# Peptides against a protein of PDB entry 4ASU: the designs that were tried, part 14

Target 1, 270 residues: chain A of PDB entry 4ASU
Amino acid sequence: ATLKDITRRLKSIKNIQKITKSMKMVAAAKYARAERELKPARVYGVGSLALYEKADIKTPEDKKKHLIIGVSSDRGLCGAIHSSVAKQMKSEAANLAAAGKEVKIIGVGDKIRSILHRTHSDQFLVTFKEVGRRPPTFGDASVIALELLNSGYEFDEGSIIFNRFRSVISYKTEEKPIFSLDTISSAESMSIYDDIDADVLRNYQEYSLANIIYYSLKESTTSEQSARMTAMDNASKNASEMIDKLTLTFNRTRQAVITKELIEIISGAA
Target 2, 83 residues: chain B of PDB entry 4ASU
Amino acid sequence: FTFASPTQVFFNSANVRQVDVPTQTGAFGILAAHVPTLQVLRPGLVVVHAEDGTTSKYFVSSGSVTVNADSSVQLLAEEAVTL

## One batch from the design tools (peptide; aimed at target 1 T127 F128 K129 L146)

Design b1_p11_5_s3 (made by RFdiffusion4, then SolubleMPNN; from b1_p11_5, 6 letters changed)
Fold by OpenDDE base, seed 3:
Structure b1_p11_5_s3 (fold): chain B 270 residues (1-270), chain C 83 residues (1-83), chain A 11 residues (1-11)
Amino acid sequence: as target 1 above (270 residues)
Amino acid sequence: as target 2 above (83 residues)
Amino acid sequence: VVFLPGSIVVE
């Protein structure tokens, strides 16, 4: 490599480092906000899931249609955030297929679509984009919920897969159940709620779907921003190390060039 | 008793005497050990009666209320404000 | 139930 090449590379890496440092700061700010907003969202979301947990709603084995909703975002450079969700989606899809279930997929965030396009393109019901630019709102969740409800796909059971936030350094890809109106209406465990009007139950389930999606988005966002912050920090450190190495190489190369030039001068072979 | 919106928690696993909620089917009072039920909220007032006799009022836009067999209650509102 | 508007886009 010539001095010019090394200098060019140094400049490039320094610029990348500036970008990664900037992105780290942005991610840190977004993370701080996301974590604050996750606190009530978690109570809200867990509250929405309480019925399913307490009633222990089961889907009959003869039911075959299963929906998988993968939740991530459009934005990269956040470590294993997207691949973790995709991996679990693939695993779940494979397990369900092996059990003789029909599987359809919803991808929230363009990255899910991108990762699974080659292997699962035919299983996608719908995908969503414009995810991750701003904090998710309940309205965003509502859009997703309504699209599913209006899709005409009559799933029996579903799962929503997302990254649950644990700490600034940890997230866990998890799955929560989604039940169709028919499944919940026919569940034996719901017998204690037999006096519930069918229209009320429908509205309840639609709202619950939006709630669960909202919760998943908030968990995912917090996890993503934290992971991005970490990833950008690591990238910045790696860039720093590369800069140091290249600087040493530059110095050595410069010395070699000077030595060569001196030899050429002395020998007259310039 | 849990009462929350997407952005705010008002009660988290609290013990209360009674909660009055505005449901689509009419006024609904939830007391301790109420029978399990599900309901959808209409815009209106939520009144929480604490064990100490304190009464708190809230306005909610929409949402749901769940009364479980274990007497736990989840009141989830899309939007809620204290009054 | 009345839902608030969102900005997420269907692809």
Scores: peptide ipSAE 0.236, ipTM 0.944, DockQ to the pose 0.828
OpenDDE base, seeds 1, 2, 4, 5: peptide ipSAE 0.235, 0.192, 0.081, 0.134; ipTM 0.945, 0.942, 0.920, 0.927

Design b1_p11_5_s4 (made by RFdiffusion4, then SolubleMPNN; from b1_p11_5, 7 letters changed; failed a check: too like the target's own chain)
Amino acid sequence: VVFRPGSLKVV

Design b1_p11_6 (made by RFdiffusion4)
Pose (drawn by RFdiffusion4):
Structure b1_p11_6 (pose): chain A 181 residues (1-270 with 5 gaps), chain B 83 residues (1-83), chain P 11 residues (1-11)
Amino acid sequence: ATLKDITRRLKSIKNIQKITKSMKMVAAAKYARAERELKPARVYGVGLIIGVSSDRGLCGAIHSSVAIIGVGDKIRSILTFKEVGRRPPTFGDASVIALELSIIFNRFRSVISYKTEYSLANIIYYSLKESTTSEQSARMTAMDNASKNASEMIDKLTLTFNRTRQAVITKELIEIISGAA
Amino acid sequence: as target 2 above (83 residues)
Amino acid sequence: SVSLDPDAKFP
């Protein structure tokens, strides 16, 4: 309730809002990279339960929608392939998955809507390229919604700060008048 | 005729005369009228004879060539670079 | 857990 507590909380939530907004544009830039590389990947990959995701969270209902194998550390987190989503998926990554060894992944449509031999590694590559495009655009909205929630939280606290600031001024003034009187 | 690597796409549904292709057994020159077959590639060159008579030369490390029941061929390699 | 190699080639 003290001004010091409110000033500390404002700076704390502002730090979160700046970071979440900073990841909205990052997901927007990385999504643009992912879609530019998805066009040649879709024309490349055309011709057992495999779950395709990533280690990197903060992407909304992507890991929860997909429901030994399992690519993406966050899919095994419910009940394996690790270290994906930090860097764009290469064909070599899809090859290692095939080397260690009917498929579930998120297919890219737009920014809002989604759906859940040598040839076998091409399907894994197709899923990896589709999933990261899907993972990034979903993260763009997830951090946009978080930036909205943190801003609403700052507005509520600013009104508290103005009430407390007024209450401190009047209290100090009363202590002066009474001390005089 | 479709020729693509994971990185870039060279031809998108040609519309081409013939394509020389490296295969595990020697080499195969795929004409417009060729039998439906499924083949796997080896380290070798790919020569694309354009419809206007010109030539295109690329290199292929590995992959697959697929010629369907119709007059359609899809050639895909892991890496294809010039030169 | 299995780690991934970006330079790996399929045989």

Design b1_p11_6_s1 (made by RFdiffusion4, then SolubleMPNN; from b1_p11_6, 4 letters changed)
Fold by OpenDDE base, seed 3:
Structure b1_p11_6_s1 (fold): chain B 270 residues (1-270), chain C 83 residues (1-83), chain A 11 residues (1-11)
Amino acid sequence: as target 1 above (270 residues)
Amino acid sequence: as target 2 above (83 residues)
Amino acid sequence: SISLDPNARLP
């Protein structure tokens, strides 16, 4: 490589490093906010899931329609955040298909769509974009919930797959169940709740769905920002190492050029 | 007793004497041994009666309330503010 | 695809 080539590459990498450092700082700020907002969201979301755990709601085996909601975002450069969700979605879809279930997919975040488009395009009911620029709100979750309910797909059981935040350096892809109104209403365990008006139950289910989606979005966002910080830190370090290597190469090449020029001068060779 | 909004937690697995909630079907008082039920909140006042006799008032916009067989209660409001 | 941007959803 010529000195010019090395210099150009150095400049490019230095610019990338500046960008990655900036992105790290932005991700750090977003992470700090997300983590604070996750605390109440987790209580809220876990509270919403409590019924399903306590009632031990189970879908009859003869029911065949299953919904998978994958939760991520539109934004890249966050390590394995999207691929982890997609991997689990694929695994779940394959397992369900092997069990003779019909599977439909909702993708939250354009990355899910992008990853699964080739293999699962026909299974998508709807995808959501413009996810990840701002913190998710309950309104966003409500939109997703309403879209699902209005999709006309009468699922029996579903699963929501998202990255649960553990720590600044750790997340885990998790799955939580989603039950249809019919599944809840027909569950034997719900007999204890028999005095519930059907309209009330319907509304309750709508809130429950929105609550769970909201919770998943908050977990996902926190995990994503944390992962992005790590990814950007790694990128910055890698860039630094490359800069060091290229700088050494530059210096060596420069010396070689000088030596060559001196030899040419001494030898009279042009 | 758990009482939370998406953005704030008011009670987390607390023991309370009574919670009055505004439901779509009417006023609903939740006691420690209340039968399991599911309700949807209407905009209104939530009153939490602590075991020590203190009362706290909240305004909620909407949401759900769950009373489980184990006497656990989840009050989940879309929006809630202390009064 | 549906946008979750509130501004994009307003007609």
Scores: peptide ipSAE 0.356, ipTM 0.936, DockQ to the pose 0.270
OpenDDE base, seeds 1, 2, 4, 5: peptide ipSAE 0.344, 0.190, 0.346, 0.175; ipTM 0.926, 0.932, 0.937, 0.933; seed 5 fails the geometry check

Design b1_p11_6_s2 (made by RFdiffusion4, then SolubleMPNN; from b1_p11_6, 3 letters changed)
Fold by OpenDDE base, seed 5:
Structure b1_p11_6_s2 (fold): chain B 270 residues (1-270), chain C 83 residues (1-83), chain A 11 residues (1-11)
Amino acid sequence: as target 1 above (270 residues)
Amino acid sequence: as target 2 above (83 residues)
Amino acid sequence: SISLDPDARLP
């Protein structure tokens, strides 16, 4: 490689390093906010799931319609955040299909759609885009919940799949159950609950769905920003190492050029 | 007793004496060992009576309340403010 | 696809 080639490559890598450092800082700021906002969101979301755990709500095995909601975002450069969700969605869909279930999919975030479109296009009910530019709000969750409820797909049971935040260096892809109104109302375990008006139960379910979606969005966002911060840090370090290597190569090449020129002068070939 | 909005936690697995909630069918008090129930909140006043006798008031916009068989309660408001 | 951007949903 010529000195010119090395210089050009150095310049390119230095520019990439600047970009990755900047992105790291942005991700760090978003992560800090997301982590703060996740604390109440987790209490809120876990609280919403408490009924299903306490009442041990189960869907009868003879029920065939299953919904999978995958929660991610539109933005890349965050490691395995999107692929982990998509992988679990695929696995769950395959398992359910093998069990004779009908599976439909909702994708939250354009990345889910992008990954699964070719293989699962016929299973998508709806996809959501413009996810990840701003922190998710309860309003966003309500929109998703409303769209699901208005889709006309009468699922018996569902699974919401998202990345749960563990720490700045760790997340885990998990699933939580979503139950239809009919499943909740017909559950034997609900018999101990006082006579609940059908309208009340419907409204309750709407809140429950919005609540869990909101929770999943907050977990996903926190995980994503943390992962992006880590990815950008790694990219910056890799760039730094490459800069160091190329700088050494540049210096060696420069010395070789000088030596060659000196030899040419001494040999009279000039 | 857990009382939270999407953005704020007021109580997290706390022991309380009584919680008064505004539901669509009317306001009712949740006491210890209350029968399990599901309700939807209407805009109104939530009053929490702590074991120490302290009373706290909150305004909620909407949401849900769950009373479980194990006496756990989840009050989940879309929006809530301390009064 | 449905946009979650509030501004994009405004008529």
Scores: peptide ipSAE 0.384, ipTM 0.940, DockQ to the pose 0.263
OpenDDE base, seeds 1, 2, 3, 4: peptide ipSAE 0.369, 0.368, 0.381, 0.381; ipTM 0.930, 0.937, 0.936, 0.938

Design b1_p11_6_s3 (made by RFdiffusion4, then SolubleMPNN; from b1_p11_6, 4 letters changed)
Fold by OpenDDE base, seed 4:
Structure b1_p11_6_s3 (fold): chain B 270 residues (1-270), chain C 83 residues (1-83), chain A 11 residues (1-11)
Amino acid sequence: as target 1 above (270 residues)
Amino acid sequence: as target 2 above (83 residues)
Amino acid sequence: AISLDPDARLP
């Protein structure tokens, strides 16, 4: 490589490093906010899931329609955040299909669509975009919930798959159950609950769905921002190492050029 | 007893004496060993009676309340403010 | 695809 080539490459990598450092700072700020906002959201979401855990709601085996909601975002450069969710979605879909279930998919975030479109296009009910630029709101969750409920797909049970935040260096892709109104109403374990008006139960389910989706969005966002921060840090370090290597190469090449020029001068071979 | 909105936690697994909640079917009090139930909130006042005799009031917009067989209660409001 | 951006959902 010529000195010019090395210099060009150095400039390019230095620019990348500046970008990745900037992105790291942005991700760090978003992470800090997301983590703060996750605390109440987790209490809220876990509270909503408490019924399903305590009532031990089960879907009969003869029920065949299963909905998978994958929660991610539109934005890349966050390590394995999207691929982890997609991988689990694929695994879940395959397992359900093997069990003779009909599987439909909702993708939250364009990355889910992008990853799964080729292999699972026919299974998508709806996808959501413009996810990840701003913190998710309960309104966003409500929109998703409403769209699901209005989709006309009469699922028996469902799974919401998202990355649960553990720490700045750790997340775990998890699955939480989604139950249809019919499944809840017909669950034997629900018999202990007092005579619940059908309209009340319907409204309750709408809130429950929105609550769980909101929770998943908050977990996903926090996980994503932390992962992006880490990814950008790694990218910056990698760029730094490459800069060092190229700088050494540049110096060696420069010395070689100088040596060559000196030899030419000494030899009179102008 | 857990009482939270999407953005704020008021009670997290707390022991309380009584919680009065506004529901679409009317306001009802959740006491110890209340029968399991699912309700939806209407806009109104939530009153939490602590074991120490203190009373806290909240305004809620909408949401849900769950009373489980194990006496755990989840009050989940879309919006809630302390009064 | 449905946009979750409130501004984008306005007709």
Scores: peptide ipSAE 0.386, ipTM 0.939, DockQ to the pose 0.259
OpenDDE base, seeds 1, 2, 3, 5: peptide ipSAE 0.371, 0.176, 0.384, 0.382; ipTM 0.927, 0.946, 0.938, 0.941

Design b1_p11_6_s4 (made by RFdiffusion4, then SolubleMPNN; from b1_p11_6, 4 letters changed)
Fold by OpenDDE base, seed 3:
Structure b1_p11_6_s4 (fold): chain B 270 residues (1-270), chain C 83 residues (1-83), chain A 11 residues (1-11)
Amino acid sequence: as target 1 above (270 residues)
Amino acid sequence: as target 2 above (83 residues)
Amino acid sequence: PISLDPTARFP
């Protein structure tokens, strides 16, 4: 490589490093906020899921329609955040298909669509975009919930797949169940709640869905920001190492060029 | 007893004497060993009666309340403020 | 705000 080539590459990598460092700082700020906002969201979301755990809601085996909601975002450069969700979605879809279930998919965030479109395009109902620019709100979750409820797809059971935050360096892709109104209404374990008005139950379920989606978005966001921070840190380190290597190469090449020029001068070779 | 909004936790697995909630079907008090039920909140006043006799008041916008067979209660409001 | 992607809607 010529000195010019090395210099150009050095400049490029230095610029990338500046960008990655900046992105790390932005991700760190967003992470700090997301983590603070996740604390109440987790209590809220886990509280919403408590019914399903306590009532042990079971979907009859004869029910075949299954919905998978994958939760991620539109933004890349966050390690395996999107691929982990997509991988679990694929696995779940395959398992359900093998069990003779009909599977439909909702993607929250453009990255889900981008990853799964080729292989699962026929299974997608809808996708949501503009995820990840700002912290998710309950209003955002309500929009998703409403769209699902209005989609016309009468699922029996569903799965919401998202990255649960563990720590700044760890997340786990997890699944939580979502149930249709019919499934809840028909569940034997719900008999202890028999005095519930059908309209109340419907409205309750709408809130429950929004609550779970909100929770998943908050977990996903926190996981994503932490992962992005880590990814940007790694990228910055890699850039630094490459800069060091290229700098050494530059110095060696410069010395070689000088030596060559001296030899040419001494030898009279043009 | 758990009482939370998406952005704030007021009670987390706490023991309380009674919780008065505004529901679409009417306001009712949740006491120990209340029958399992699911309700939807209407905008209104939530009153939490602690075991020590203290009373806390909250305004909620909407949401849900769950009373489980194990006497656990989840009060989940979209918005809630301390009064 | 989170919005539906109309280009990725499938009946």
Scores: peptide ipSAE 0.266, ipTM 0.932, DockQ to the pose 0.110
OpenDDE base, seeds 1, 2, 4, 5: peptide ipSAE 0.211, 0.219, 0.208, 0.238; ipTM 0.924, 0.933, 0.928, 0.933; seed 1 fails the geometry check

Design b1_p11_7 (made by RFdiffusion4)
Pose (drawn by RFdiffusion4):
Structure b1_p11_7 (pose): chain A 181 residues (1-270 with 5 gaps), chain B 83 residues (1-83), chain P 11 residues (1-11)
Amino acid sequence: ATLKDITRRLKSIKNIQKITKSMKMVAAAKYARAERELKPARVYGVGLIIGVSSDRGLCGAIHSSVAIIGVGDKIRSILTFKEVGRRPPTFGDASVIALELSIIFNRFRSVISYKTEYSLANIIYYSLKESTTSEQSARMTAMDNASKNASEMIDKLTLTFNRTRQAVITKELIEIISGAA
Amino acid sequence: as target 2 above (83 residues)
Amino acid sequence: LPSLPSSIEVD
């Protein structure tokens, strides 16, 4: 309730809001990179339960929608392939998955809407390139919603700070008048 | 005729005369009228004879060539670079 | 299949 506590809390939630807004544009830039590389990947990959996701969270209902194998560390987190989503998926990554060894992944439509031999590794590559395009755009909205929630929180606390600031001024003033009187 | 690597796409549904292709057994030159077959590639060159008579030379490390029941061919390699 | 450079680890 003290001004010091409110000033500390404002800076704390402002730091979260700046970071979540900073990841909105990052997901927007990485999604633009992912869609630029999805066009040649869709024309390349045309011709057992495999779950395709990533280690990197903060992407909304992507890991929860997809319901030994399992690519993406966050899919084994419910009940394996690790270290994906930090960097864009290469064909070599799809090759290692095939080397160690009917498929579930998130297909890219737009920014809002989604759906859940040598040829076998091409399907894994098709899923990896589709999944990261899906993972990034969903993260763009997830951090946009988080930036909205943190801003509404700052507005509510600013009103508290103004009430407390007024209450401190009047209290100091009363202590002076009474001490005089 | 479709020719693509994971990186870039060279031809998108041609519309081409013939394509020389490296295969595990020697080499195959796929004309417009060729039998439906499924083949796997080896380290070798790909020569694309354009419809206007011109030539295109690329290199292929590995992959697959697919010629369907119709007059359609899809050639895909892991890496294709010039030169 | 040939082995290529990768960033992925297997547990």

Design b1_p11_7_s1 (made by RFdiffusion4, then SolubleMPNN; from b1_p11_7, 4 letters changed)
Fold by OpenDDE base, seed 4:
Structure b1_p11_7_s1 (fold): chain B 270 residues (1-270), chain C 83 residues (1-83), chain A 11 residues (1-11)
Amino acid sequence: as target 1 above (270 residues)
Amino acid sequence: as target 2 above (83 residues)
Amino acid sequence: LPKLPTNIVVD
């Protein structure tokens, strides 16, 4: 490689390093905010899920329609955040299909669509875009919930798959159940609940779904920002190592060029 | 008793004496050992009566309330403010 | 559910 080639590569890598460092700082700021906002969101979301746990809502095996909601974002450069969700979605879809269930998919974030489009295009009900630029709001969750409920797909049970935040260095892809109105209303365990008006129950389900989706978005966002911060840090370190290696190569090459020039001068071969 | 909005937690697994909630069908008080129920909140006042006799008032925009058989209550408001 | 401001778009 010529000195010019090495210099060009060095310049390119240095520029990449600057970008990755900048992105790390941006991700760090977004992470800090996301973590703060996750605290109440977790209480809120876990509170909504409490019914499903306490009522021990089970879907009969004879019910065949299953919904998978994958929660991610539109933005890359965050390690395995998207692939982990997609992998679990694929696994879940395959397992459900093997069990003779009909599977439909909702993708939250363009990355889910991008990853699964080739293999699961026919299973998608809807995909949501413009996810991840701004912190998720309850309005966002409500739109997703309403779109699902108005889709006409009469699912019996669903799975929402998202990355749960553990720490700045750890997330876990998890699944939480979603139940249809019919499944909730028909659950034996619901008999202990006072006679609930059908309209009330429907409205309740709308909130429940929105709450769970909101929670999943907050968990996903926090996980994503932390993962992006880590990814950008790793990229910056890798760039630094490459810069060091190329700098050494540059110095060696420069010395060789100088030596060659000296030999040419001494030999008079010019 | 858990009372939260998407952005704020007011009570987290707290013991309270009574919670008055505004529902679409009317306001009702949640007492100890209240019958399990699911309700939807209308815009209105939530009043929390603590065991120590303290009363706190909140305005909620909408949301849901769950009373479980184990006496746990989840009040989940879209928006809530302390009054 | 109330209609709230949203950034998400249906594809």
Scores: peptide ipSAE 0.486, ipTM 0.951, DockQ to the pose 0.798
OpenDDE base, seeds 1, 2, 3, 5: peptide ipSAE 0.401, 0.483, 0.460, 0.477; ipTM 0.943, 0.949, 0.948, 0.952

Design b1_p11_7_s2 (made by RFdiffusion4, then SolubleMPNN; from b1_p11_7, 3 letters changed)
Fold by OpenDDE base, seed 4:
Order: C-alpha cells, then structure tokens, then sequence
Structure b1_p11_7_s2 (fold): chain B 270 residues (1-270), chain C 83 residues (1-83), chain A 11 residues (1-11)
C-alpha cells in the first residue's frame, strides 16, 4: 500500500471514529431519558399484564389463529436488538405453525420487516414505521393498538416480542401474551370476575392492549439505546485500534520510501 | 394497590383502605376483599384512603381498573394529576 | 381510546 492509500484509509477511519463517538454520546443521552421514562412505564405495563397472570387465561388448542407482534425500531447500529427480536419471532412462528396454528405478524419498526420480508412476507398484516426517532408515547401505542383491533384479523391469542431492559449492558428478548376479547370473555378463570358488561370489557381490552404495547415500546427503546451506546463504543475502540495499526504501517512505509530515495540518490540511478 | 399513569406512579403495591374510582357505569368504592371486577375509568376524581386515615385526591382522564381475587388492584390511568 | 397525535406511520 502506498503512503497515499494508507493516509486515505486513516482519514476515513478517523472520520468514522468521530461519527461513532458522536453517536455514542447521543445514544447515551437518549438512554438516560429512556431509563427514567421506563420506570413508571414498567409499573404501568406490568400492572396491565397482572390480569393475564392472575386470571391464568388459556387459549384452547382448537383455536388456531395466533398473532405475533415484534417490537423494535427503524434505526440500526444497535447490535443485536433487531435480530434478537426477529429470531424469536421466527422461532415462535415456526413452533406455532408446527402446532397447526395460523400465524400472522405485525412489525413495529421497519427493521422487523426488513429482516423477515423474504421468509415471512405472506404472514405480515401491517408494519409500523417512523419508530425510534422520538421516545414512544402512549399515543403511539394507542395507534398501534387501534390498528391491530381494526385489522380484521380475528386472532385468538397473540405474542408480543420485545427486548426487556435489564441493565446498560444487558437486555433479554421476551414474550408477553396478548388475548382477544373473545378469548378473555370465554376464559373459565374469568368467571370469578363480576358480571362485566360486554362494552366495558371491550374498552378494557383496548386499554390493556395499548398499555402492553406502550410498555413494550419503552422496554425496547431503553434496550435499544443502551445497545447502541455499547455498539458505538465498540466501534470507536475498533477504529482506534485500526488507526494505531495503520499509523504503524504508515511510519514503516514512510521509512522505506525515504530509504529507497536515499539509495537512488547515492547510486545515481535517478 | 397500584395506581399509575404511563409517565407517573402514584402507588406501587401499596396497602390502602379504600379507593374510590369514577367508572363509566358510575363511581364505586374499592374496599378490602372487594369482588373481582374490571372497569373502565371515566374522567373524574379518584380518592385514595390510606390506612393511616389520610386521603389523597387525583383527577384521571381515562383508563382501567382491575380488582383481582387476591385483593390486588391495578388502577391504570391514561393521565392523572394530584389535586 | 383517545386519538392522540402520533408520528407512527402505518404501512
């Protein structure tokens, strides 16, 4: 490699390093905010899921329609955030198909569609885009919930798959259940609940769905920002190492060029 | 008793004496060992009666309330403010 | 559910 080539590469890598460092700082700021906002969101979301856990709602095996909601974002450069969700979605879809269930998929964030389009295009109901630029709001969750409810797909059971935040260095892809109104209303365990008006139950389910989606978005966002921060840090470190290596190569090459020039001068071969 | 909005937690697994909630079908009080039920909130006042006798008032916009068989209660409001 | 402003786009 010529000195010019090495210099060009050095410049390129240095620029990348600047970008990754900047992105790390941005991700750090977003992470800090996301973590703060996750605290109440987790209480809120877990509270909404409490019914399903306590009522032990089970879907009969004869019910075959299953919905998978994958939650991520549109934005890359966050490590395995998207691939982990997609992997679990694929696994879940395969397992459900093997069990003779019909599977439909909703992607929250364009990355889900990007990953699964080739293999699961026919199973997609809808994809939500413009996810990840701003912190998710309850309004966002409501839009997703309403779209799902109005999709016309009469699922019996669903799975929402998202990355749960553990720490700045750890997240876990998890699945939470989503139940249709019919499944909830027909569940034997619901018999202990006082006579609930059908309209009330429908409205309740709308809130429940929105709540769970909101929770998943908050968990996903926090996980994503932390992962991005880590990814950008790693990228910056890798760039630094490459810069060091190339700098050494540059110095060696420069010395060789100088030596060659000296020899040419001394030999008069020029 | 858990009372939260998407952005704020007011009570988290707390023991309370009574919670008065505004529902679409009317206001009702949740006391100890209340029958399990699911309700939807209407805009209105939530009143939390603590075991120590203190009373806190909140305005909620909408949401849901769940009373479980184990006496756990989840009051989840879309928006809530302390009064 | 109240319709709140959202930037999410359905595709």
Amino acid sequence: as target 1 above (270 residues)
Amino acid sequence: as target 2 above (83 residues)
Amino acid sequence: LPRLPSSIVVE
Scores: peptide ipSAE 0.229, ipTM 0.944, DockQ to the pose 0.806
OpenDDE base, seeds 1, 2, 3, 5: peptide ipSAE 0.145, 0.216, 0.183, 0.179; ipTM 0.934, 0.944, 0.941, 0.942

Design b1_p11_7_s3 (made by RFdiffusion4, then SolubleMPNN; from b1_p11_7, 4 letters changed)
Fold by OpenDDE base, seed 1:
Structure b1_p11_7_s3 (fold): chain B 270 residues (1-270), chain C 83 residues (1-83), chain A 11 residues (1-11)
Amino acid sequence: as target 1 above (270 residues)
Amino acid sequence: as target 2 above (83 residues)
Amino acid sequence: LPRLPTTITVD
């Protein structure tokens, strides 16, 4: 490679490094905020899930319609965040199909759609975009919940799949159950809650759905920002190493050129 | 007793004497060992009576309240403010 | 559910 080629490459990599460093800082700021906002959101979301756990709501095996909600975002450069969710969605869909279930999918975030479109396009009910530019709000979750409820798809049981935040260096893809109003109302374990008005139960379920979605969005966002920060850090380090290597190559090449020029001068061949 | 909004936690697994909640069916007082129930919140006042006799008031918008068989209570409001 | 301001859109 000529000195010019090496110099051009060095310049390019240095620019990339600047970008990745900048992105790391942005991700770090967003992560810090997301982590703070996740604390109450987790209490809120876990509280909403408590009924399903304590009531031990089960869906009869003869029920066939299953909904999968995958939660991610539109934005890349965050490691395996999107692929992890998609992988689990695929696995769950395959398992359900093998069990003779009808599976429909909701994708939250354009990346889920992008990954699954080719293989699962016919199973998508709806997808959501413009996810991840701003922190998710309860309003966002409500919109998703409303679209689900208004879709006309009468699922028996569902799953919401998202990345749960563990630490700055760790997340885990998890699944939480979603139950239809009919499933909740027909559950034997709900008998202790008898005398609940049907309208109350419907409204309760709507809030529960929105709450769980909101929780999943907050977990996903925190995980994503953390993963992006790590990814950008890794990219910056890789760029740094490459810069060092190329700089050494540049220096060696420069010396070789100088030596060649000196020899040409001395030999009179110039 | 857990009382939270999406953005703020007021009580997290706390022991309280009584919680008064505004429900769509009317005002409802939750005492110790209350029967399991589910209710939906209407805009109104939540009053939390602590074991030490302290009373706290909150204004809530919409949401839900759950009383479980294990006597745990989850009060989840879309919006809530201390009064 | 009340409609709150949202940044998420349906695809």
Scores: peptide ipSAE 0.170, ipTM 0.929, DockQ to the pose 0.813
OpenDDE base, seeds 2, 3, 4, 5: peptide ipSAE 0.125, 0.028, 0.020, 0.151; ipTM 0.934, 0.915, 0.912, 0.938

